# Peptides against a protein of PDB entry 3H8D: the designs that were tried, part 38

Target 1, 122 residues: chain A of PDB entry 3H8D
Amino acid sequence: DMKRQQRFFRIPFIRPADQYKDPQNKKKGWWYAHFDGPWIARQMELHPDKPPILLVAGKDDMEMCELNLEETGLTRKRGAEILPRQFEEIWERCGGIQYLQSAIESRQARPTYATAMLQNLL

## One batch from the design tools (peptide; made by RFdiffusion4, then SolubleMPNN)

Design b1_p11_7_s4 (from b1_p11_7, 4 letters changed)
Fold by OpenDDE base, seed 2:
Structure b1_p11_7_s4 (fold): chain B 122 residues (1-122), chain C 122 residues (1-122), chain A 11 residues (1-11)
Amino acid sequence: as target 1 above (122 residues)
Amino acid sequence: as target 1 above (122 residues)
Amino acid sequence: SAMELAEEIEK
């Protein structure tokens, strides 16, 4: 439903391998999420030492956050919510448009607000 | 650190394929998590129509919840937290001991409370 | 896993 609220979030993360290291040795990554209503539509992960990970609903469900929006603490976490452009700018840089398009063409993507917007653009 | 609090959670889920179906057509699964302090140690997923999924920290980080405990709503979600035995009973039934053992032997598992307990047992 | 949390949990 395109009537659903689109909300975007970003939080830093520490790699599991660094969780027990001193603060100066913890490499910080970034976790991004796009929620289309209560359901996640896109996920994106920036890593300090490897390529970003792009994930889209339907295709990558096994790798994406399994919690709905309310079940995350994101709406209650100060500074977690970001503007759409803050997500989209990174998404575009990481090749997200092509990634999502390919998922649509292969019929792997679940319909979301994101797929709808892309299909309108192209 | 074995001094960390061990906490276990369970929540029902609906498959992405069923999210838009009528309630009577939504097949319910179960999502389980073991948090060793703020960090997830084990994840387990029961599905209505396929084998359970077992995941252990280190080996399966790409498929496991990326949120730390506080960033989930689980501690604030009524009925989500369960007793250790409620997790372990299912874990054992699903072959979790063997799965974790194999991950340790292959040096894929990250050390956690779960790995420590198993290594004491065997 | 390929899942979304149940809507009833949100209530």
Scores: peptide ipSAE 0.026, ipTM 0.696, DockQ to the pose 0.068; fails the geometry check
Fold by OpenDDE base, seed 5:
Structure b1_p11_7_s4 (fold): chain B 122 residues (1-122), chain C 122 residues (1-122), chain A 11 residues (1-11)
Amino acid sequence: as target 1 above (122 residues)
Amino acid sequence: as target 1 above (122 residues)
Amino acid sequence: SAMELAEEIEK
């Protein structure tokens, strides 16, 4: 159902290797998620010292959050939820449109709100 | 700090490919997690049609839950929390001791409560 | 790559 609520979240993260270092030695990244209803549709990670990671449902399930929206605390975490454009702006800058398009063309992408929007755009 | 609270959780899951199928066509798996304080230490997945998946912190970070305990809804989900032995019993049956031992020996495992217990046992 | 949510967001 494409009438599902689209919700977007952003939280800072520390790399596992840095989690026990002093604050000055913790390099902060940013974790982004797009939930299409209860299920994750897209995920994105910005890192301080490596290229961004783009992930789409169907193709990248193993590397994406495996909890559904209600099984995360994201809706209850202050400042975590962001506007759709705040996600899309970074997604576009990181080449997300091309990434998702390739996943659709290879039939690796699971149909989501994101795939539907892109298919209508192209 | 090895004095951190050890907490264990189990929830059913539906494979992404089955999430929109009728209930009779949804094959249920089981997701297990061990949190050593706020951070995940071990994860395990039982699938209806493939071998179990064993994951340990440090080695398998990319495939494990990226949310810390409080960022998940697990502590608030009725019936999700299980006793330590309920996790360990399945972990042992699935070869988790050998899996973690190998991760320690290869220096891929991050030190956790689980690695400490195993090292004392061996 | 895997991440751990920063302790800062737990505050």
Scores: peptide ipSAE 0.024, ipTM 0.681, DockQ to the pose 0.062; fails the geometry check
Fold by OpenDDE base, seed 1:
Structure b1_p11_7_s4 (fold): chain B 122 residues (1-122), chain C 122 residues (1-122), chain A 11 residues (1-11)
Amino acid sequence: as target 1 above (122 residues)
Amino acid sequence: as target 1 above (122 residues)
Amino acid sequence: SAMELAEEIEK
């Protein structure tokens, strides 16, 4: 449903291997999420020392957040919510358009707001 | 640190493919988590129509919850928290001991409270 | 596959 609220979030993360290191030795990544209503549509992980990870619903479900938006607590986490463009700019830079398009064409992507927007654009 | 609080949670889930089906057609699974302090140590997914999924930190990071305990909102979700034995009983039934042991022996497991307990037992 | 948390628990 196009009436569903589209909300975007970004939180820092520390790699599991770094969790017990000194603060200066913890390399911060960034975890991004696009929620189409209660359900995650896209996820993105920026790492300090490896390529970005792009994930789309349907294709990458096993690797994505399992909690719906309300359960994540992200809406209650100060500073977590970001503007749509703050997500999309990074998504585009990382080749997210091509990634999502390929997932659609291979019939791996679950329909979401993101797939609908992309299909309107192409 | 053995002083870290060990907390366990269980929440029902609906398969992504069932999310928009009628309530009677939504087959409920169960999502389990063991948090060793703020960090997830073990995750377990029970499905109505496929084998259980067992996940351990270090080995299965990409498939596990990325949010730390506080960020999940699980501590604030009524009825989500369970007793240690409520997790362990299912874990054992699913062959979790062997699974975790294999992960340790293959050097894939990150040290957690769970790995420590297992190594004390063996 | 992964899962979606039940809408019922959002209440």
Scores: peptide ipSAE 0.026, ipTM 0.687, DockQ to the pose 0.066; fails the geometry check
Fold by OpenDDE base, seed 3:
Structure b1_p11_7_s4 (fold): chain B 122 residues (1-122), chain C 122 residues (1-122), chain A 11 residues (1-11)
Amino acid sequence: as target 1 above (122 residues)
Amino acid sequence: as target 1 above (122 residues)
Amino acid sequence: SAMELAEEIEK
């Protein structure tokens, strides 16, 4: 179970609305993902002009990347993989702990490494 | 613009809720994507136990794969790429034409090859 | 959003 490899990724993104704008009109955001084994456990989006988006498995499945890790090609994208702390630091700053905790308490979260870790911390 | 390469992909998926079930308890769905150049234009999900999900760029950006084509690794996944008609046949059966048309008329759809093609047909 | 992510990745 918790023996699954935890891997974290970060890539820049441009908002859909900005995709076809001139480069000067493209605002850069950041997409973060935590994969618990092959499957995404948490997703986070940082935007230059709006609040962060936090997503957790179970609750937010419809909004999260549905591709498994291998399908995403993130493991093959140079510079995409980040250290756990690089994800967690931002996650914490964005209120991710409370977000995930609330999802657990409301029974919206499906069990992941992230839920287990949080439960072990609390 | 419309010179962008239109590529279509299909992969099986297991629902998040079934990911960690025994194989016998995993229900197989199908994930379809239409990429207009590097960016997704349409997404479709077939499920064995619920109605199909149709997604179009602009309207459903929050629910669609955010990775560009290269990032998805779909071009490297054997058997993932399908012919245009293999996508369109299912798209049509699922009511995709009406779905996209409605998105265009409501000004929710962002322009893609798919919107252009539909407008040329109608 | 997922699509917003796609564009920045290609940069």
Scores: peptide ipSAE 0.026, ipTM 0.703, DockQ to the pose 0.066; fails the geometry check

Design b1_p11_8_s1 (from b1_p11_8, 4 letters changed)
Fold by OpenDDE base, seed 1:
Structure b1_p11_8_s1 (fold): chain B 122 residues (1-122), chain C 122 residues (1-122), chain A 11 residues (1-11)
Amino acid sequence: as target 1 above (122 residues)
Amino acid sequence: as target 1 above (122 residues)
Amino acid sequence: DPELEEALASL
């Protein structure tokens, strides 16, 4: 079996309320995703004026990207793909390790590459 | 066992003969490496005026990076780390699949992530 | 994913 490719993406977004403002008044947020093969394993949202949002597969499926990787077109979007560490650094800063660990312990997390790596660290 | 991290790097080099020339006369080459955990699995060199060099672990150890990943300092060099596809695209274009396959078939290649992936493709 | 849609539309 081919080992699933771990791929990470980041795209900016502008809040709906800022969409029609002058460029200097548009505060950027950042949408992050970790795909374990074709399916999203983790999602993270950085907002300019609210707490970060952390989402993990199994627990937060309804709030996460429902499209498979190919359907998103992210692989074709120049500059969207990022290195694993570019995701993990932000994930760690946002308390993602604790969030995922809690989801595993509560049996809410679907097994993914992310859950496996965390379980190897502990 | 922690799955070994696959990391890819690229750095430019200037040919020794061009090192003291004016900037416009310095033709850049590119050095590429695939590290399977701490050890190099594949190396590739793009030159401006000679054929690409392809190297695989086990077969070409004497011509490859002898330092482990941490010793290279590549992880600390800004802009050196690249995405897997940025390596693989060039590898494929240079005939790397055939080169690695031949090394496997002749029993010269050391088992790496790269050899495993090729064997899953075939 | 409303946020993905928003993010993609912002580009």
Scores: peptide ipSAE 0.054, ipTM 0.565, DockQ to the pose 0.056
Fold by OpenDDE base, seed 3:
Structure b1_p11_8_s1 (fold): chain B 122 residues (1-122), chain C 122 residues (1-122), chain A 11 residues (1-11)
Amino acid sequence: as target 1 above (122 residues)
Amino acid sequence: as target 1 above (122 residues)
Amino acid sequence: DPELEEALASL
């Protein structure tokens, strides 16, 4: 919907197993989020030791960020916000298009900007 | 339209009068562009010595970038692409909402993502 | 979102 701003964020995370290791032994993952207005539409997690995790609204709500955009503080964290393409490029590489399409076909996806965009591409 | 990616760019420029001055005497302006898919929707110019220039598709075509997005090479210029908010914040401060609204009301504006978004805001 | 907490803690 034209009324909702699409915003994208990326922040690093350390694996729980690495939390207490020396800094040089802490491998960073990357947490990505797409917010369709105030609410999350897609989430993606890059891990140094396992496959990427892809999450879409409606299907994966319990595993996704429950905070609205303002509650996250992401808009106030310097360097957290990224360009749409910086999200989409990784999303595409991780099979996000197929993942979202399957969620739409199975009627598990909540309607978002992401679902609308994909439906217009197909 | 959901099919078209909205992309924003900013590049510095030197005033013609400053081109041949010493580097310390060259005052930079800023050129901003909003592309609605392949075609420009809005252009904005910040000058160090005069009011901002605002341009909207349909009304100001002769003063706006005539190249499509691919032709500009902006997508390949490191540091040229900016976040939507980085454009919109300046656009709003420069009176861009009112400028675009007036262009719509006078039937001078070409339909773009920008016009559609504004119509949804009003 | 346990990963968000982890991510925020890493900042």
Scores: peptide ipSAE 0.050, ipTM 0.582, DockQ to the pose 0.058
Fold by OpenDDE base, seed 5:
Structure b1_p11_8_s1 (fold): chain B 122 residues (1-122), chain C 122 residues (1-122), chain A 11 residues (1-11)
Amino acid sequence: as target 1 above (122 residues)
Amino acid sequence: as target 1 above (122 residues)
Amino acid sequence: DPELEEALASL
């Protein structure tokens, strides 16, 4: 549905273990989300000390944002929204294409804008 | 079609008459575009010394960008792409909703993502 | 999403 806007967000997070450390010792991670309309289609987490986490709708629903876009408040967070390419560049570098492709091939992925785009690429 | 990405761009322009003036005397305008997939759906021009120009597909085709998105090179221009809301905020302030609504009511507007969104809003 | 909660809490 063309009516579903594709919106992308990024917010930093600090590891719980670092919350009380001096600012210079707080290693930031980054939480990324792609919303296909009101619901998340892809999620990605960059950590300072472990491999990135990639998540796709259908396969990883229980590990992904359970709130709709409005409920997250992300649309109201200054600086949270990012351009599609700002998401995709990181997604690609983290192996997101292969990850989503595998989820499609295994029939684990729920159809989303992201799956549709991949099917055109491949 | 959900496969059509909605992409928004903004670039500055200098009036021809100001091109050879000192930088402090060059009043910048702003050119805005909304692309519904490869083709422009809405265009907007902010001028420093005249009312904003609003243009919508179907009605204003001859005054709008004739190039497809790829041909414009906008996707390759650093800092040209903007968030949807960065376009919409200005569009709304300039009376874009009323402008597009009138174009729909007069049957001048070509169906686009923009027209579809408006029809959900009214 | 515990990671979202963590992310939001750090803001």
Scores: peptide ipSAE 0.053, ipTM 0.581, DockQ to the pose 0.052
Fold by OpenDDE base, seed 4:
Structure b1_p11_8_s1 (fold): chain B 122 residues (1-122), chain C 122 residues (1-122), chain A 11 residues (1-11)
Amino acid sequence: as target 1 above (122 residues)
Amino acid sequence: as target 1 above (122 residues)
Amino acid sequence: DPELEEALASL
């Protein structure tokens, strides 16, 4: 449903193993989220030392943010919100199109704005 | 406040990097939580390849479960709930007493059942 | 809590 507000967020994270290290030794990852209205549609995690993690609603619900958008506080987090293209560019680079496509084909994906847009593109 | 129900939970987790590996190559960690009423007081993570992570309310809120107990669904998760001693034994082994004590001394800890009990013990 | 999500996903 394209009527819902599509909002995208990015926040850094430090690996738990690095949390007690000196700042210079704390390797940052990046956590990305796409919210289709109040609910997460896609999540993406960039790590300094492992492959990106791609997650899509329906398929990966257990691994994704369990909070609705308002509960996350992301809308109140300065600098967290990003433009759609800032998410999509990384998503595309990480193979997100193919990942979501496969989730749709396997009937694992919950219908979202993301699934609808992909179906329009393909 | 000792009037709130103290409940403890443990669930296994597979590292994100292992999620796509064969079952035999998925090393399990263990996630532990102490809830003081609806709110988490302590969290503990056992990992197969890194030191335990200890987290206490107030100090580590951003790294801990953001859901209240009911929202977690842990009370409905078969086998998730554990006895207090099952948590405390691991907590003690991981240096949890000293960790919480230091958090109290640094004024980082939010007052909880756990902080109160520690203050009774010390 | 990413660790909780990880844990839940593993069950």
Scores: peptide ipSAE 0.047, ipTM 0.457, DockQ to the pose 0.068

Design b1_p11_8_s2 (from b1_p11_8, 4 letters changed)
Fold by OpenDDE base, seed 4:
Structure b1_p11_8_s2 (fold): chain B 122 residues (1-122), chain C 122 residues (1-122), chain A 11 residues (1-11)
Amino acid sequence: as target 1 above (122 residues)
Amino acid sequence: as target 1 above (122 residues)
Amino acid sequence: DEELEEALASL
């Protein structure tokens, strides 16, 4: 159902190792999520020192947040919500198109807004 | 070099989704690390609602913390350090022995204290 | 992602 609301969120995180360092020495990562209606469709994590992690529903369910959007409280978290393009720009840079494509081809991806859009592009 | 100091750490985390919930509704996960000298050998994460994640050096380097122990500041974080058995008990419960064994057999595991100990057991 | 969940908890 493509009528579902597509909402995107970004939250910073501090590595566990950096939790006790001075603020200037706490390298921040970024957690990104795409919700297709109430359910997460894509998740992405930017790290200061390792490659980004890309996750897609169906394939990576065990590594992704299992909370529905309302349970996350993200909609109530000031500054968490981002524009679609803010997510997609990073997703594309990180190889998200190929990652999702491969997940579809291997029959691992659960159908989402993201899988549908990719099929429209390709 | 098995003379390296084996140190173990555990840090709680709150899921991004729960960051804005009331404290009683914030389900905590736990991040675990085993350092073989300065370098991480094993990492493990307990989640309140999904299976544990097991990570071993060599195989899972891209998903593990790339900081050396000193860079993490874990040694300076009060209450972070745990007893070896506190790590191993959870590791065993989560299937860590089989996970590490499979990584060795597939030639993915980097040699560590953990790989050496496993080879002594089996 | 476990690492992320942990990292997020620290913020």
Scores: peptide ipSAE 0.041, ipTM 0.524, DockQ to the pose 0.096; fails the geometry check
Fold by OpenDDE base, seed 5:
Structure b1_p11_8_s2 (fold): chain B 122 residues (1-122), chain C 122 residues (1-122), chain A 11 residues (1-11)
Amino acid sequence: as target 1 above (122 residues)
Amino acid sequence: as target 1 above (122 residues)
Amino acid sequence: DEELEEALASL
């Protein structure tokens, strides 16, 4: 059902190796999620010292958030929810369109709002 | 097409009567809009000294924003875009569900994402 | 989801 609410979230993370360093020496990464209704459709991770990670439903299920939206508590985490464009801008810059397209072409992607939008864009 | 992007905006307004008063004496209202793709589906206005105004597409077209989303420039106005829940929370508190429901029942409401969501909720 | 766990631990 394409009437499902599309919600986006971003939370910072600190690398385990930096966990006990002085605050100024902790490099933050960013974890991003796109939820198509209760289930994750896309995930993205920005790291301070390695390439971004892009993940799409169907292809990368085992590496993506296993919790439904309610279980994550993200909806209750102040400041975690972001606008669609705040996700999409980073997704695009990281090559997310090509990544998702490739997943569709290889028949690895599960149909989601994201796949539907891409099909409309191309 | 229910695949249309749902976008929400909020901007402050100052009453004409307060326009030339000292800043501390200017009471701000808030203008809210829900766009179902390029066209407005719901509008809401919070005033400092009178009841909220609720407007829905089809019924209140003449009182609602006449510009398409692109024409408004809202997408380019920093800080104007808000999360769905930031709109919905106020909408609900102001009796928006009942207002839209009544518009549907009276056959005044144009079908929008909002009407579809309400039909699913009830 | 190891990364989520890491992220959540940083909250």
Scores: peptide ipSAE 0.026, ipTM 0.553, DockQ to the pose 0.054
Fold by OpenDDE base, seed 1:
Structure b1_p11_8_s2 (fold): chain B 122 residues (1-122), chain C 122 residues (1-122), chain A 11 residues (1-11)
Amino acid sequence: as target 1 above (122 residues)
Amino acid sequence: as target 1 above (122 residues)
Amino acid sequence: DEELEEALASL
């Protein structure tokens, strides 16, 4: 069987509170996603005013993108798709390895490409 | 076993004949590569003054990059790595599907991720 | 996904 394609995306967001402010006062956040085939495996949110949010499939399903990849339209958004390392670099900086590891050890993580890779690394 | 990572790269080149010309007279070409794990599977060259060159592993080994991926240093060159679709779009436009298909049918192509994907598509 | 909705709306 063909293995699932790993695809990574990033899009900016402006907080609702800033939406109608002057452009100079709109603080930009960043939404990141890792899709393992059609389903999200990891999500990450960088905020201008609060700690980053890290989310992993199985543990954080209720807080993560509920749409499959095609339903998101992300593959059709110019500039949304990013390289694997562009995701992983930020993930690592935010403590994502430890976060996912803890989710695996607590049996909260759903098996994904991300969980498999981490198990190979450790 | 973990399947090999598919990685794609693009770098510009200036023709030797243009190297010492004024900047305005240096015509830029583009070198593209698809690596299936450590070894090149496809190579493509866009030239400003001649038809594109398409090359596939097994058939065109003598004309393709002889270095493994790590030896090339491409993974360490900022901006060299590109998305799969950025390669495939140009590959398709240049008749790459037919070129690879003919190489498979003539038994000149080495089995790679690219040959497997084409066989799934047809 | 509220964040995705907000992100998409911001584009």
Scores: peptide ipSAE 0.029, ipTM 0.525, DockQ to the pose 0.054
Fold by OpenDDE base, seed 3:
Structure b1_p11_8_s2 (fold): chain B 122 residues (1-122), chain C 122 residues (1-122), chain A 11 residues (1-11)
Amino acid sequence: as target 1 above (122 residues)
Amino acid sequence: as target 1 above (122 residues)
Amino acid sequence: DEELEEALASL
């Protein structure tokens, strides 16, 4: 279970409303993903104009990346991969621990590395 | 066991013989470390003028970093932490898999994340 | 995943 490789990625995005604006008027958001082996475990979105979005496997599958890690091409995108702490720091700040805990308690979370780690912290 | 955080670090070093040379005459080596939780699991050294040095916990304890991760201050050194793949790529190229396998077979390797991963590859 | 598509398109 916990022998799978944990990999983290971050890529910027431009809001739909800013797609056709001048570069100076395009505000970047940030898309984050945690892959537990081939499959996504957590997703997070930082938006310039709304609260962060947190998503966890099992609960939020329909809103999360549906591609396995290989299919995303993220491992081949220069600068996309980040350190675990670069993900976790933001995850923590955005209330990710509480969000995942709630998903576990409600029995909505799929077991992942993330759920296992949290259960060892509590 | 495998729920411990795996963290990887790289820092440059200057050979003792080059310590007092002009900057242009100082050849950098590279020191790599894999920490399995608080304790080092693997160490690797790239030298400009000799073969790579590979070290694994249990077998090479006397030649490896004796400090726990917190004591090293590596987590606080900007640019020291690297991605797992940045370590593993070099480890593989330097024959690290064979080295660790040999240490396991000779019963010299201490059980670590690294040994567990290798045993799942074989 | 609309955000992934948006993110990938923004690269």
Scores: peptide ipSAE 0.029, ipTM 0.555, DockQ to the pose 0.056

